# Designs tried in a protein design run: peptides against a protein of PDB entry 2XVC. Part 11

Target 1, 50 residues: chain A of PDB entry 2XVC
Amino acid sequence: ITERELLDYIVNNGGFLDIEHFSKVYGVEKQEVVKLLEALKNKGLIAVES

## One batch from the design tools (peptide; aimed at target 1 F16 D18 E20)

Design b2_p18_3_s2 (made by RFdiffusion4, then SolubleMPNN; from b2_p18_3 with T2D H5K E17K)
Fold by OpenDDE base, seed 2:
Structure b2_p18_3_s2 (fold): chain B 50 residues (1-50), chain A 18 residues (1-18)
Amino acid sequence: as target 1 above (50 residues)
Amino acid sequence: SDKLKIKVTEKGYEYLKE
């Protein structure tokens, strides 16, 4: 999964992301999802609200 | 749980538009 694909998912999911759910559904390791989120955050593309 | 609420910035939306 790419950063763009994850960002697109977040937008289409109303801004919500359940890492465990996403991992199970899309077969992406939880640590990889976190890594992608960190990249998106560091690039200023997202902010984690809660 | 692992549920997060994420704000997509203006920069994020512009990124997707490209």
Scores: peptide ipSAE 0.751, ipTM 0.921, DockQ to the pose 0.860
OpenDDE base, seeds 1, 3, 4, 5: peptide ipSAE 0.751, 0.751, 0.751, 0.751; ipTM 0.921, 0.921, 0.921, 0.921

Design b2_p18_3_s3 (made by RFdiffusion4, then SolubleMPNN; from b2_p18_3, 7 letters changed)
Fold by OpenDDE base, seed 2:
Structure b2_p18_3_s3 (fold): chain B 50 residues (1-50), chain A 18 residues (1-18)
Amino acid sequence: as target 1 above (50 residues)
Amino acid sequence: ENKLKIKVTEEGLKYLAE
């Protein structure tokens, strides 16, 4: 999965992301999801609210 | 719950639109 695809998912999911659920559904390692989130955050494209 | 709440910035929205 790409950063763009993850960002698109987040938008379409109302901003919510369950890493465990996402990992199971899309077959992406939790560590990979976290790395993508960190990249998005570092690029100023997202901010973690909770 | 283990659910994260993510705020997509204006930059993020523009990024998707490009």
Scores: peptide ipSAE 0.740, ipTM 0.916, DockQ to the pose 0.789
OpenDDE base, seeds 1, 3, 4, 5: peptide ipSAE 0.739, 0.738, 0.739, 0.739; ipTM 0.916, 0.915, 0.916, 0.916

Design b2_p18_3_s4 (made by RFdiffusion4, then SolubleMPNN; from b2_p18_3, 5 letters changed)
Fold by OpenDDE base, seed 1:
Structure b2_p18_3_s4 (fold): chain B 50 residues (1-50), chain A 18 residues (1-18)
Amino acid sequence: as target 1 above (50 residues)
Amino acid sequence: SDKLKIKVTEEGYKYLSE
């Protein structure tokens, strides 16, 4: 998936992201999800609250 | 689980609107 697709997912999911669940459902490795999150964060597009 | 709460910034919403 792309950074844009992950960001869109987060928005559509009310800001919640369960990495384990997402990985299982969408077949994306957890480390890839984390990499995309780091990219989004570094670009100032998201902040992790908890 | 690895559940996170993510804040989408104003810049993030702007990005999606482009």
Scores: peptide ipSAE 0.758, ipTM 0.926, DockQ to the pose 0.828
OpenDDE base, seeds 2, 3, 4, 5: peptide ipSAE 0.758, 0.757, 0.757, 0.757; ipTM 0.925, 0.925, 0.925, 0.925

Design b2_p18_4 (made by RFdiffusion4)
Pose (drawn by RFdiffusion4):
Structure b2_p18_4 (pose): chain A 50 residues (1-50), chain P 18 residues (1-18)
Amino acid sequence: as target 1 above (50 residues)
Amino acid sequence: SPTKLHIKVTEKGHEYLE
């Protein structure tokens, strides 16, 4: 998936992401989800919590 | 590492989605 898709998902999910659940449902490797989150964070598009 | 994340989308993030 693209960074845009993950960001859209996060916004539509009320700003929440369960990496384990997401990986299971959408079939994206956990490390790939982490890689996409880091890119979003480094672009200043998201503030990560917890 | 945490697997359940609460995330705030910045103004720049909302603009990016436009």

Design b2_p18_4_s1 (made by RFdiffusion4, then SolubleMPNN; from b2_p18_4, 5 letters changed)
Fold by OpenDDE base, seed 5:
Structure b2_p18_4_s1 (fold): chain B 50 residues (1-50), chain A 18 residues (1-18)
Amino acid sequence: as target 1 above (50 residues)
Amino acid sequence: METKLKIKVTEKGLEYLK
């Protein structure tokens, strides 16, 4: 999964992301999801609210 | 680490997707 794909998923999911659920459904390692989130955050494309 | 997150997509993020 790419940063763009994850960002698009987040938008289409109303901003909600369950890392555990996402990992199971899409077969992406949890640490990979976190890595992508860190990249998006560092680029100023997202902010984690809670 | 909390697995259930609420993410804000910034204006920059929205522009990125255009």
Scores: peptide ipSAE 0.745, ipTM 0.918, DockQ to the pose 0.925
OpenDDE base, seeds 1, 2, 3, 4: peptide ipSAE 0.744, 0.744, 0.745, 0.745; ipTM 0.916, 0.914, 0.916, 0.916

Design b2_p18_4_s2 (made by RFdiffusion4, then SolubleMPNN; from b2_p18_4, 5 letters changed)
Fold by OpenDDE base, seed 1:
Structure b2_p18_4_s2 (fold): chain B 50 residues (1-50), chain A 18 residues (1-18)
Amino acid sequence: as target 1 above (50 residues)
Amino acid sequence: MPTKLKIKVTEKGLEFLK
């Protein structure tokens, strides 16, 4: 999964992301999801609200 | 780290997807 794909998912999901659920459904390791989120955050594309 | 997150997509993020 790419950063773009994850960001698109987040947008289409109203900003909600359940890492555990996402990992299970899409077969992406939790660590990979977190890594992508960190990248998106560092690029100023997202901010974690809660 | 909580499993469920609420994420704000910035204007830059939205622009990125255009």
Scores: peptide ipSAE 0.748, ipTM 0.918, DockQ to the pose 0.929
OpenDDE base, seeds 2, 3, 4, 5: peptide ipSAE 0.746, 0.746, 0.745, 0.746; ipTM 0.914, 0.915, 0.913, 0.914

Design b2_p18_4_s4 (made by RFdiffusion4, then SolubleMPNN; from b2_p18_4 with S1M H6K H14L E18K)
Fold by OpenDDE base, seed 2:
Structure b2_p18_4_s4 (fold): chain B 50 residues (1-50), chain A 18 residues (1-18)
Amino acid sequence: as target 1 above (50 residues)
Amino acid sequence: MPTKLKIKVTEKGLEYLK
């Protein structure tokens, strides 16, 4: 999965992301999801609220 | 019971998807 695809998912999911659920559904390692989130954050595309 | 994250997509993020 790409950063763009993850960002699109987050938008369409109301901003909510369950890393464990996402990992199971899309077959992406949790560590990979976290890495993508960190990239998105560092690029100023997202901010973690909770 | 997994923990859900609430993520704000910035204006820059929204523009990125256009």
Scores: peptide ipSAE 0.743, ipTM 0.913, DockQ to the pose 0.683
OpenDDE base, seeds 1, 3, 4, 5: peptide ipSAE 0.742, 0.741, 0.741, 0.743; ipTM 0.915, 0.913, 0.912, 0.913

Design b2_p18_5 (made by RFdiffusion4)
Pose (drawn by RFdiffusion4):
Structure b2_p18_5 (pose): chain A 50 residues (1-50), chain P 18 residues (1-18)
Amino acid sequence: as target 1 above (50 residues)
Amino acid sequence: MTVQELYEKTSKFHIKVN
């Protein structure tokens, strides 16, 4: 998936992401989700919590 | 802190869009 898709998903999910659940449902490797979140964070597009 | 370092502690994240 693209960064845009993950960001759209996060916004539509009320700003929440369960990586384990997401990986299971959407078939994206956990490390790929993490890689995409890091790119979003480094671009200043998201503030990560918890 | 990197997302990887956070992920080593939890798989559930609350995220704000800037």

Design b2_p18_5_s1 (made by RFdiffusion4, then SolubleMPNN; from b2_p18_5, 6 letters changed)
Fold by OpenDDE base, seed 3:
Structure b2_p18_5_s1 (fold): chain B 50 residues (1-50), chain A 18 residues (1-18)
Amino acid sequence: as target 1 above (50 residues)
Amino acid sequence: MSVAELAEKTTKFKIKVL
């Protein structure tokens, strides 16, 4: 999965992301999702909260 | 804190697209 694809998913899901659920549904390792989020955050494209 | 550190405590996130 690309950064753009993850970003599109987040937008389409109203900003909510469950890493555990996403990993199971899309077959992406949790550490890969975290890596992509870190990249998006470092680029100033997203803010992460919980 | 980093996303990685936060992910150790929770799996559910609210993301704001800027």
Scores: peptide ipSAE 0.783, ipTM 0.938, DockQ to the pose 0.933
OpenDDE base, seeds 1, 2, 4, 5: peptide ipSAE 0.782, 0.783, 0.783, 0.783; ipTM 0.938, 0.938, 0.938, 0.938

Design b2_p18_6 (made by RFdiffusion4)
Pose (drawn by RFdiffusion4):
Structure b2_p18_6 (pose): chain A 50 residues (1-50), chain P 18 residues (1-18)
Amino acid sequence: as target 1 above (50 residues)
Amino acid sequence: SKARYTESGAVIVEVVGF
């Protein structure tokens, strides 16, 4: 998936992401989800919590 | 639920489960 798709998903999910659940449902490797989150974080597009 | 944003416009996201 693209960074845009993950960001859209996060916004639509109320700003929440369960990496384990997301990987299971959408078939994206956990490390790929992490890689996409880092790119979003580094572009200043998201503030990560917890 | 609704996403929250920083003053600068970043989306505040809770990330769990890694």

Design b2_p18_6_s1 (made by RFdiffusion4, then SolubleMPNN; from b2_p18_6, 7 letters changed)
Fold by OpenDDE base, seed 2:
Structure b2_p18_6_s1 (fold): chain B 50 residues (1-50), chain A 18 residues (1-18)
Amino acid sequence: as target 1 above (50 residues)
Amino acid sequence: SKAKFTADGAVVVKVVGA
């Protein structure tokens, strides 16, 4: 999965991401999802709400 | 503290854009 694909997923999911669920459904390792999230954050594309 | 993503649980984020 690309950063853009993950971003689009987050947008389409109202800003909510269940990492465990996503990992199981899309076959992406949880640590990979976290890595992509960190990249998105570092690029200023997302911000943590809580 | 610094915002951090964890492998476990749910994450709520704001889409900011660049």
Scores: peptide ipSAE 0.361, ipTM 0.791, DockQ to the pose 0.115
OpenDDE base, seeds 1, 3, 4, 5: peptide ipSAE 0.359, 0.356, 0.355, 0.355; ipTM 0.790, 0.789, 0.790, 0.791

Design b2_p18_6_s2 (made by RFdiffusion4, then SolubleMPNN; from b2_p18_6, 6 letters changed)
Fold by OpenDDE base, seed 5:
Structure b2_p18_6_s2 (fold): chain B 50 residues (1-50), chain A 18 residues (1-18)
Amino acid sequence: as target 1 above (50 residues)
Amino acid sequence: SMAKFTESGAVVVKVVGG
């Protein structure tokens, strides 16, 4: 998936992301999800808690 | 529920299950 798609998912999911759950449901490797999160964070598009 | 945003417009994300 793209950074934008992940960002949209996060917004639509109320700002919550369970990486394990997301990986299983959407068939995206956990390391890929983390990579996308890091990109979004570096661009100032997300602020990560936990 | 509605997502929360910072002053810069970043969405606040709670991440679990990493």
Scores: peptide ipSAE 0.771, ipTM 0.926, DockQ to the pose 0.938
OpenDDE base, seeds 1, 2, 3, 4: peptide ipSAE 0.770, 0.426, 0.767, 0.767; ipTM 0.926, 0.826, 0.925, 0.925

Design b2_p18_6_s3 (made by RFdiffusion4, then SolubleMPNN; from b2_p18_6, 6 letters changed)
Fold by OpenDDE base, seed 2:
Structure b2_p18_6_s3 (fold): chain B 50 residues (1-50), chain A 18 residues (1-18)
Amino acid sequence: as target 1 above (50 residues)
Amino acid sequence: SKAKFTKDGAVIVKVVGG
């Protein structure tokens, strides 16, 4: 999954991301999802809560 | 619900399950 794909997913999912659920559904390792989130955050594309 | 954005255009993301 690309950063853009994850960003689009988040937007389309109302700004909500369940990493456990996402990992199970899309077959992406949780640590990879976290890595992508950190990249998006560092680029100022997302603001993370929780 | 609709996604919300900061003034800088960042998507506000609630993250759980991490």
Scores: peptide ipSAE 0.772, ipTM 0.927, DockQ to the pose 0.938
OpenDDE base, seeds 1, 3, 4, 5: peptide ipSAE 0.333, 0.771, 0.328, 0.338; ipTM 0.779, 0.927, 0.773, 0.785

Design b2_p18_6_s4 (made by RFdiffusion4, then SolubleMPNN; from b2_p18_6, 6 letters changed)
Fold by OpenDDE base, seed 5:
Structure b2_p18_6_s4 (fold): chain B 50 residues (1-50), chain A 18 residues (1-18)
Amino acid sequence: as target 1 above (50 residues)
Amino acid sequence: MKAKFTEEGAVIVKVVGA
């Protein structure tokens, strides 16, 4: 999964991301999802809550 | 529900399950 794909998913999912759920459904390692989130955050593309 | 955005255009993300 790319950063853009994850960003689009988040937007389309109403700004909600359950990493555990996402990992299970899409077969992406949780640590990879976290890595992508950190990249998106560092680029100013997302603002993370919780 | 529609996603919310900051004034800078960042999508506000509620993250759980890490």
Scores: peptide ipSAE 0.776, ipTM 0.928, DockQ to the pose 0.952
OpenDDE base, seeds 1, 2, 3, 4: peptide ipSAE 0.776, 0.775, 0.776, 0.775; ipTM 0.928, 0.928, 0.928, 0.928

Design b2_p18_7 (made by RFdiffusion4)
Pose (drawn by RFdiffusion4):
Structure b2_p18_7 (pose): chain A 50 residues (1-50), chain P 18 residues (1-18)
Amino acid sequence: as target 1 above (50 residues)
Amino acid sequence: TTEEALENGPVKVKVENY
């Protein structure tokens, strides 16, 4: 998936992401989800919590 | 929308199982 798709998903999910659940449902490797989150964080597009 | 959320700055997100 693209960074845009993950960001759209996060916004539509009320700013929440369960990586384990997301990987299971959408078939994206956990490390690929983490890689996409880091790119979003480094572009200043998201503030990660917890 | 995502565009509107970004107009207010970085989207705050809770992440589990990082």

Design b2_p18_7_s1 (made by RFdiffusion4, then SolubleMPNN; from b2_p18_7, 6 letters changed; failed a check: too like the target's own chain)
Amino acid sequence: SLEEALKKGPVKVKVLNL

Design b2_p18_7_s2 (made by RFdiffusion4, then SolubleMPNN; from b2_p18_7, 6 letters changed)
Fold by OpenDDE base, seed 3:
Structure b2_p18_7_s2 (fold): chain B 50 residues (1-50), chain A 18 residues (1-18)
Amino acid sequence: as target 1 above (50 residues)
Amino acid sequence: SLEEALAKGPVKVKVLNL
């Protein structure tokens, strides 16, 4: 999965992200998802709440 | 940390730019 694909998913999912669920459904390692999110955060493209 | 927040369950992510 690419950063853009992850962004699109987040938007389409109303900003909700369950990494456990996402990993299982899309077959992406949780570590990879975290890596992508960290990159997006560092680029100022996302802010994680909660 | 971000990793810890994600590990605890669902989180809310605000997309600032597409």
Scores: peptide ipSAE 0.690, ipTM 0.896, DockQ to the pose 0.137
OpenDDE base, seeds 1, 2, 4, 5: peptide ipSAE 0.689, 0.689, 0.687, 0.689; ipTM 0.896, 0.895, 0.895, 0.896

Design b2_p18_7_s3 (made by RFdiffusion4, then SolubleMPNN; from b2_p18_7, 7 letters changed; failed a check: too like the target's own chain)
Amino acid sequence: SLEEALKKGPVKVTVKNL

Design b2_p18_7_s4 (made by RFdiffusion4, then SolubleMPNN; from b2_p18_7, 6 letters changed; failed a check: too like the target's own chain)
Amino acid sequence: SLEEALKKGPVKVKVTNL

Design b2_p18_8 (made by RFdiffusion4)
Pose (drawn by RFdiffusion4):
Structure b2_p18_8 (pose): chain A 50 residues (1-50), chain P 18 residues (1-18)
Amino acid sequence: as target 1 above (50 residues)
Amino acid sequence: IDWSSMAHKKLRIKVLDN
């Protein structure tokens, strides 16, 4: 998936992401989700919590 | 952030720019 898709998903999910659940449902490797989150964070597009 | 430990996390995220 693209960074845009993950960001859209996060916004539509009320700003929440369960990496385990997401990986299971959407078939994206956990490390790929983490890689996409890092790119979003480094571009200043998201503030990560918890 | 230690990204290597993030694979098994539940995250709350604030969108700063969409």

## One batch from the design tools (peptide; aimed at target 1 F16 G44 E49)

Design b2_p19_1 (made by RFdiffusion4)
Pose (drawn by RFdiffusion4):
Structure b2_p19_1 (pose): chain A 50 residues (1-50), chain P 19 residues (1-19)
Amino acid sequence: as target 1 above (50 residues)
Amino acid sequence: MKLHIKVTEKGKEYLKEED
């Protein structure tokens, strides 16, 4: 998936992401989800919590 | 791993420009 798709998903999910659940449902490797979240964070597009 | 995430003002503007 693209960074845009993950960001859209996060916004539509009320700013929440369960990496384990997401990986299971959407078939994206956990490390690929982490890689996409880092890119979003480094671009200043998301503030990560918890 | 569970995360709560806020979209920054830069992130909102990025989404707007991409739409």

Design b2_p19_2 (made by RFdiffusion4)
Pose (drawn by RFdiffusion4):
Structure b2_p19_2 (pose): chain A 50 residues (1-50), chain P 19 residues (1-19)
Amino acid sequence: as target 1 above (50 residues)
Amino acid sequence: SKLYFSYAILDGEKYNFTH
């Protein structure tokens, strides 16, 4: 998936992401989800918590 | 692994979240 798609998903999910659940449902590797989150964080597009 | 987001920026718009 693209960074845009993950960001859209996060916004539509009320600003929440369960990496384990997401990986299971959408078939994206956990490390690929992490890689996409880092890119979003480094572009200043998201503020990660917990 | 569960993550929460205080904000997201999309198409120039900032979305804020409370958890």

Design b2_p19_2_s1 (made by RFdiffusion4, then SolubleMPNN; from b2_p19_2, 8 letters changed)
Fold by OpenDDE base, seed 3:
Structure b2_p19_2_s1 (fold): chain B 50 residues (1-50), chain A 19 residues (1-19)
Amino acid sequence: as target 1 above (50 residues)
Amino acid sequence: MKLYFKSAIKDGKTYTFSH
């Protein structure tokens, strides 16, 4: 999965991401999801609420 | 881990979310 794909998912999913669920459904390692999120955040492309 | 995002920028557009 790419940063773009994850970003698309977040937007399309109403700004919600369950890492556990995502990992299970899409077969992506949780640590990979976190890495991508950190990259997106560092680029200012996402802002976490909680 | 469940995360809720306040906003996201995609294709130069800012999306804001309400949860």
Scores: peptide ipSAE 0.815, ipTM 0.949, DockQ to the pose 0.933
OpenDDE base, seeds 1, 2, 4, 5: peptide ipSAE 0.814, 0.815, 0.814, 0.814; ipTM 0.949, 0.949, 0.949, 0.949

Design b2_p19_2_s2 (made by RFdiffusion4, then SolubleMPNN; from b2_p19_2, 7 letters changed)
Fold by OpenDDE base, seed 1:
Structure b2_p19_2_s2 (fold): chain B 50 residues (1-50), chain A 19 residues (1-19)
Amino acid sequence: as target 1 above (50 residues)
Amino acid sequence: MKLYFKYAIKDGKRYYFEH
């Protein structure tokens, strides 16, 4: 999965992401999801609320 | 882990989310 694909998912999912669920459904390692999130955050493309 | 985002920027547009 790419940063773009994860970003699209977040937007389409109403700004909600369950890492456990996502990992299970899309077959992406949790560590990889976190890595992509960190990249998106560092680029200022996402901001976590809670 | 469940995460709720304040916003996401896609294609130059900022999407704000309410939860």
Scores: peptide ipSAE 0.813, ipTM 0.946, DockQ to the pose 0.927
OpenDDE base, seeds 2, 3, 4, 5: peptide ipSAE 0.812, 0.813, 0.813, 0.813; ipTM 0.946, 0.946, 0.946, 0.946

Design b2_p19_2_s3 (made by RFdiffusion4, then SolubleMPNN; from b2_p19_2, 6 letters changed)
Fold by OpenDDE base, seed 3:
Structure b2_p19_2_s3 (fold): chain B 50 residues (1-50), chain A 19 residues (1-19)
Amino acid sequence: as target 1 above (50 residues)
Amino acid sequence: MKLYFKYAILDGKTYYFEH
């Protein structure tokens, strides 16, 4: 999955992402999803507060 | 498109997305 595809998914899902669920359904490792989110943050497309 | 007050959940922890 690409950064663009993940961002599109989040937008289309109302801004919600259950990483555990996503990992199960789409067969993407949780750490890979986190890496993509970090990339989106670094590109200024999101800001993350944990 | 930037996200604001949206969120992701990982292992019981919530991460919030802002502009």
Scores: peptide ipSAE 0.113, ipTM 0.623, DockQ to the pose 0.067
OpenDDE base, seeds 1, 2, 4, 5: peptide ipSAE 0.057, 0.060, 0.090, 0.091; ipTM 0.545, 0.597, 0.592, 0.599

Design b2_p19_2_s4 (made by RFdiffusion4, then SolubleMPNN; from b2_p19_2, 9 letters changed)
Fold by OpenDDE base, seed 4:
Structure b2_p19_2_s4 (fold): chain B 50 residues (1-50), chain A 19 residues (1-19)
Amino acid sequence: as target 1 above (50 residues)
Amino acid sequence: MKLFFSSAVKDGKTYTFSH
C-alpha cells in the first residue's frame, strides 16, 4: 500500500481508521500502516483527533 | 487501535471530519 492509497482510504472512510481491522483486511503489517501514517502526518496531510 | 482524524488533505483540498 502507498501513502496515497492510505490517504484515500482515510478520506473515503470519513476520517476513521482501525489499524487492526485494516491490517487484517488488506494484509498490511500494522507497523507499516503506522509508518505510512507518520509520513502523512509529517507532510501535513493528516491531523489526528484521537 | 482505532484512530480518528480531524482533517486530511487530498489533491490540495482539505477535508474535515466530525465524529
Scores: peptide ipSAE 0.813, ipTM 0.948, DockQ to the pose 0.932
OpenDDE base, seeds 1, 2, 3, 5: peptide ipSAE 0.813, 0.813, 0.813, 0.813; ipTM 0.948, 0.948, 0.948, 0.948

Design b2_p19_3 (made by RFdiffusion4)
Pose (drawn by RFdiffusion4):
Structure b2_p19_3 (pose): chain A 50 residues (1-50), chain P 19 residues (1-19)
Amino acid sequence: as target 1 above (50 residues)
Amino acid sequence: MTREELEEAKLHIKVLKPY
């Protein structure tokens, strides 16, 4: 998936992401989700918590 | 958190800017 898609998903999910659940449902490797979250974080598009 | 820890994490995220 693209960074845009993950960001759209996060916004639509009320600013929440369960990486385990997301990987299971959408078939994206956990490390790929993490890689995409880092890119979004480094672009200043998201503030990560917890 | 490490990348390995993040693989098992539940994250709350604030969107600061539109993509």

Design b2_p19_3_s1 (made by RFdiffusion4, then SolubleMPNN; from b2_p19_3 with T2S E8S H12K P18D)
Fold by OpenDDE base, seed 4:
Structure b2_p19_3_s1 (fold): chain B 50 residues (1-50), chain A 19 residues (1-19)
Amino acid sequence: as target 1 above (50 residues)
Amino acid sequence: MSREELESAKLKIKVLKDY
């Protein structure tokens, strides 16, 4: 999965991301999802909340 | 949050800009 694909998912999901759920459904390792989020954040594309 | 905490979290992401 690419950064853009993850960003698109987040947008399409109303901004919500359950990493555990995403990992199980899409077969992406949780650490990979976190890595992509960090990249998006570092580029100023997203802010992470909870 | 630590990496481990993030991996188990349900997050709300604010999209600030697009590509």
Scores: peptide ipSAE 0.640, ipTM 0.882, DockQ to the pose 0.924
OpenDDE base, seeds 1, 2, 3, 5: peptide ipSAE 0.639, 0.638, 0.639, 0.639; ipTM 0.881, 0.881, 0.881, 0.882

Design b2_p19_3_s2 (made by RFdiffusion4, then SolubleMPNN; from b2_p19_3 with T2S E8S H12K P18E)
Fold by OpenDDE base, seed 2:
Structure b2_p19_3_s2 (fold): chain B 50 residues (1-50), chain A 19 residues (1-19)
Amino acid sequence: as target 1 above (50 residues)
Amino acid sequence: MSREELESAKLKIKVLKEY
């Protein structure tokens, strides 16, 4: 999965991301999802709210 | 949040800009 694809998913999912669920459904390693999120954040594309 | 905690988290993400 690419950064662009993950960003599109987040947008289409109303900003919500359940990493555990996403990993199971799309077969992407949780650590890979986190890596992509960090990249998106570093580029100023997203802000993670928790 | 630690990296491990983040990996199991349910997140709300603000999209700031798009490509």
Scores: peptide ipSAE 0.637, ipTM 0.881, DockQ to the pose 0.913
OpenDDE base, seeds 1, 3, 4, 5: peptide ipSAE 0.634, 0.633, 0.634, 0.634; ipTM 0.879, 0.879, 0.879, 0.880

Design b2_p19_3_s3 (made by RFdiffusion4, then SolubleMPNN; from b2_p19_3, 5 letters changed)
Fold by OpenDDE base, seed 2:
Order: sequence, then C-alpha cells, then structure tokens
Structure b2_p19_3_s3 (fold): chain B 50 residues (1-50), chain A 19 residues (1-19)
Amino acid sequence: as target 1 above (50 residues)
Amino acid sequence: MSKEELESAKLKIKVLKEY
C-alpha cells in the first residue's frame, strides 16, 4: 500500500483508523501502517489526534 | 505514543491536505 492509498482510506473512513482492523482486512503489517502514518505526518498531510 | 502503542491504537486522524 502507498501513502496516497492510506491517505485516501483515512479520508473515506471519516478520519478513523483502527490499525489492527486495517491490518487484518488489507493484509498490511501493523508496523508498515505505522510507518506510512509517520511519513504522512512528517509531510504535514495529517495530524494524529488520538 | 510509541510505535508499539500506535500498532494497537484506534486513531482519529485529521487530514490537513492532500496531494
């Protein structure tokens, strides 16, 4: 999964992301999801609020 | 949050901008 694809998912999911759920459904390792989130945050594309 | 904590989290994310 790409950063853009994860960003699109977040948008389409109303800003909510359950990493455990996402990992199971999309077959992406949890650590990879976290890595992508860190990249998105570092680029100023997202803010993690929880 | 640590990386380990993030892996177990249910997050609310604000999208600031898009590509």
Scores: peptide ipSAE 0.619, ipTM 0.867, DockQ to the pose 0.923
OpenDDE base, seeds 1, 3, 4, 5: peptide ipSAE 0.618, 0.616, 0.618, 0.618; ipTM 0.866, 0.865, 0.867, 0.867

Design b2_p19_3_s4 (made by RFdiffusion4, then SolubleMPNN; from b2_p19_3, 5 letters changed)
Fold by OpenDDE base, seed 2:
Structure b2_p19_3_s4 (fold): chain B 50 residues (1-50), chain A 19 residues (1-19)
Amino acid sequence: as target 1 above (50 residues)
Amino acid sequence: MSKEELESAKLKIKVLKDY
């Protein structure tokens, strides 16, 4: 999965992301999802609120 | 949150801008 694909998912899901659920459904390791989120955050594309 | 805690979290994310 790419940063763009994850961002698109977040947008389409109303900003909600359950990492454990996402990992199970899409077969992406949780640590990889976190890595992508950090990249998105560092680029100023997202803010993590929870 | 630690990375470990984040991996188990249900998050609300604000999208600030797009590509």
Scores: peptide ipSAE 0.623, ipTM 0.868, DockQ to the pose 0.931
OpenDDE base, seeds 1, 3, 4, 5: peptide ipSAE 0.622, 0.620, 0.622, 0.621; ipTM 0.867, 0.867, 0.869, 0.868

Design b2_p19_4 (made by RFdiffusion4)
Pose (drawn by RFdiffusion4):
Structure b2_p19_4 (pose): chain A 50 residues (1-50), chain P 19 residues (1-19)
Amino acid sequence: as target 1 above (50 residues)
Amino acid sequence: MKLHIKLTEKGKEYLEEEN
C-alpha cells in the first residue's frame, strides 16, 4: 500500500492503528506498515502516540 | 502494537492538496 492509503486509513479510523490487526486484515507485512508510518512521521504528516 | 495517531497541520494540508 501507499503512504497516502495508510494516512487515509488512519484518518478514517479515527487516528488509530493496530499494526497487528491491520497486518492481519489488509495483508501488509508488519515491518512494511512500520516503514510507511516512519515515512509519514518523518514528513511531519502524523504525530505518533502510545 | 497499538498506536494513537494525530494528523498534523502539515498532514491536513497535504491531504487537501492531494484531493

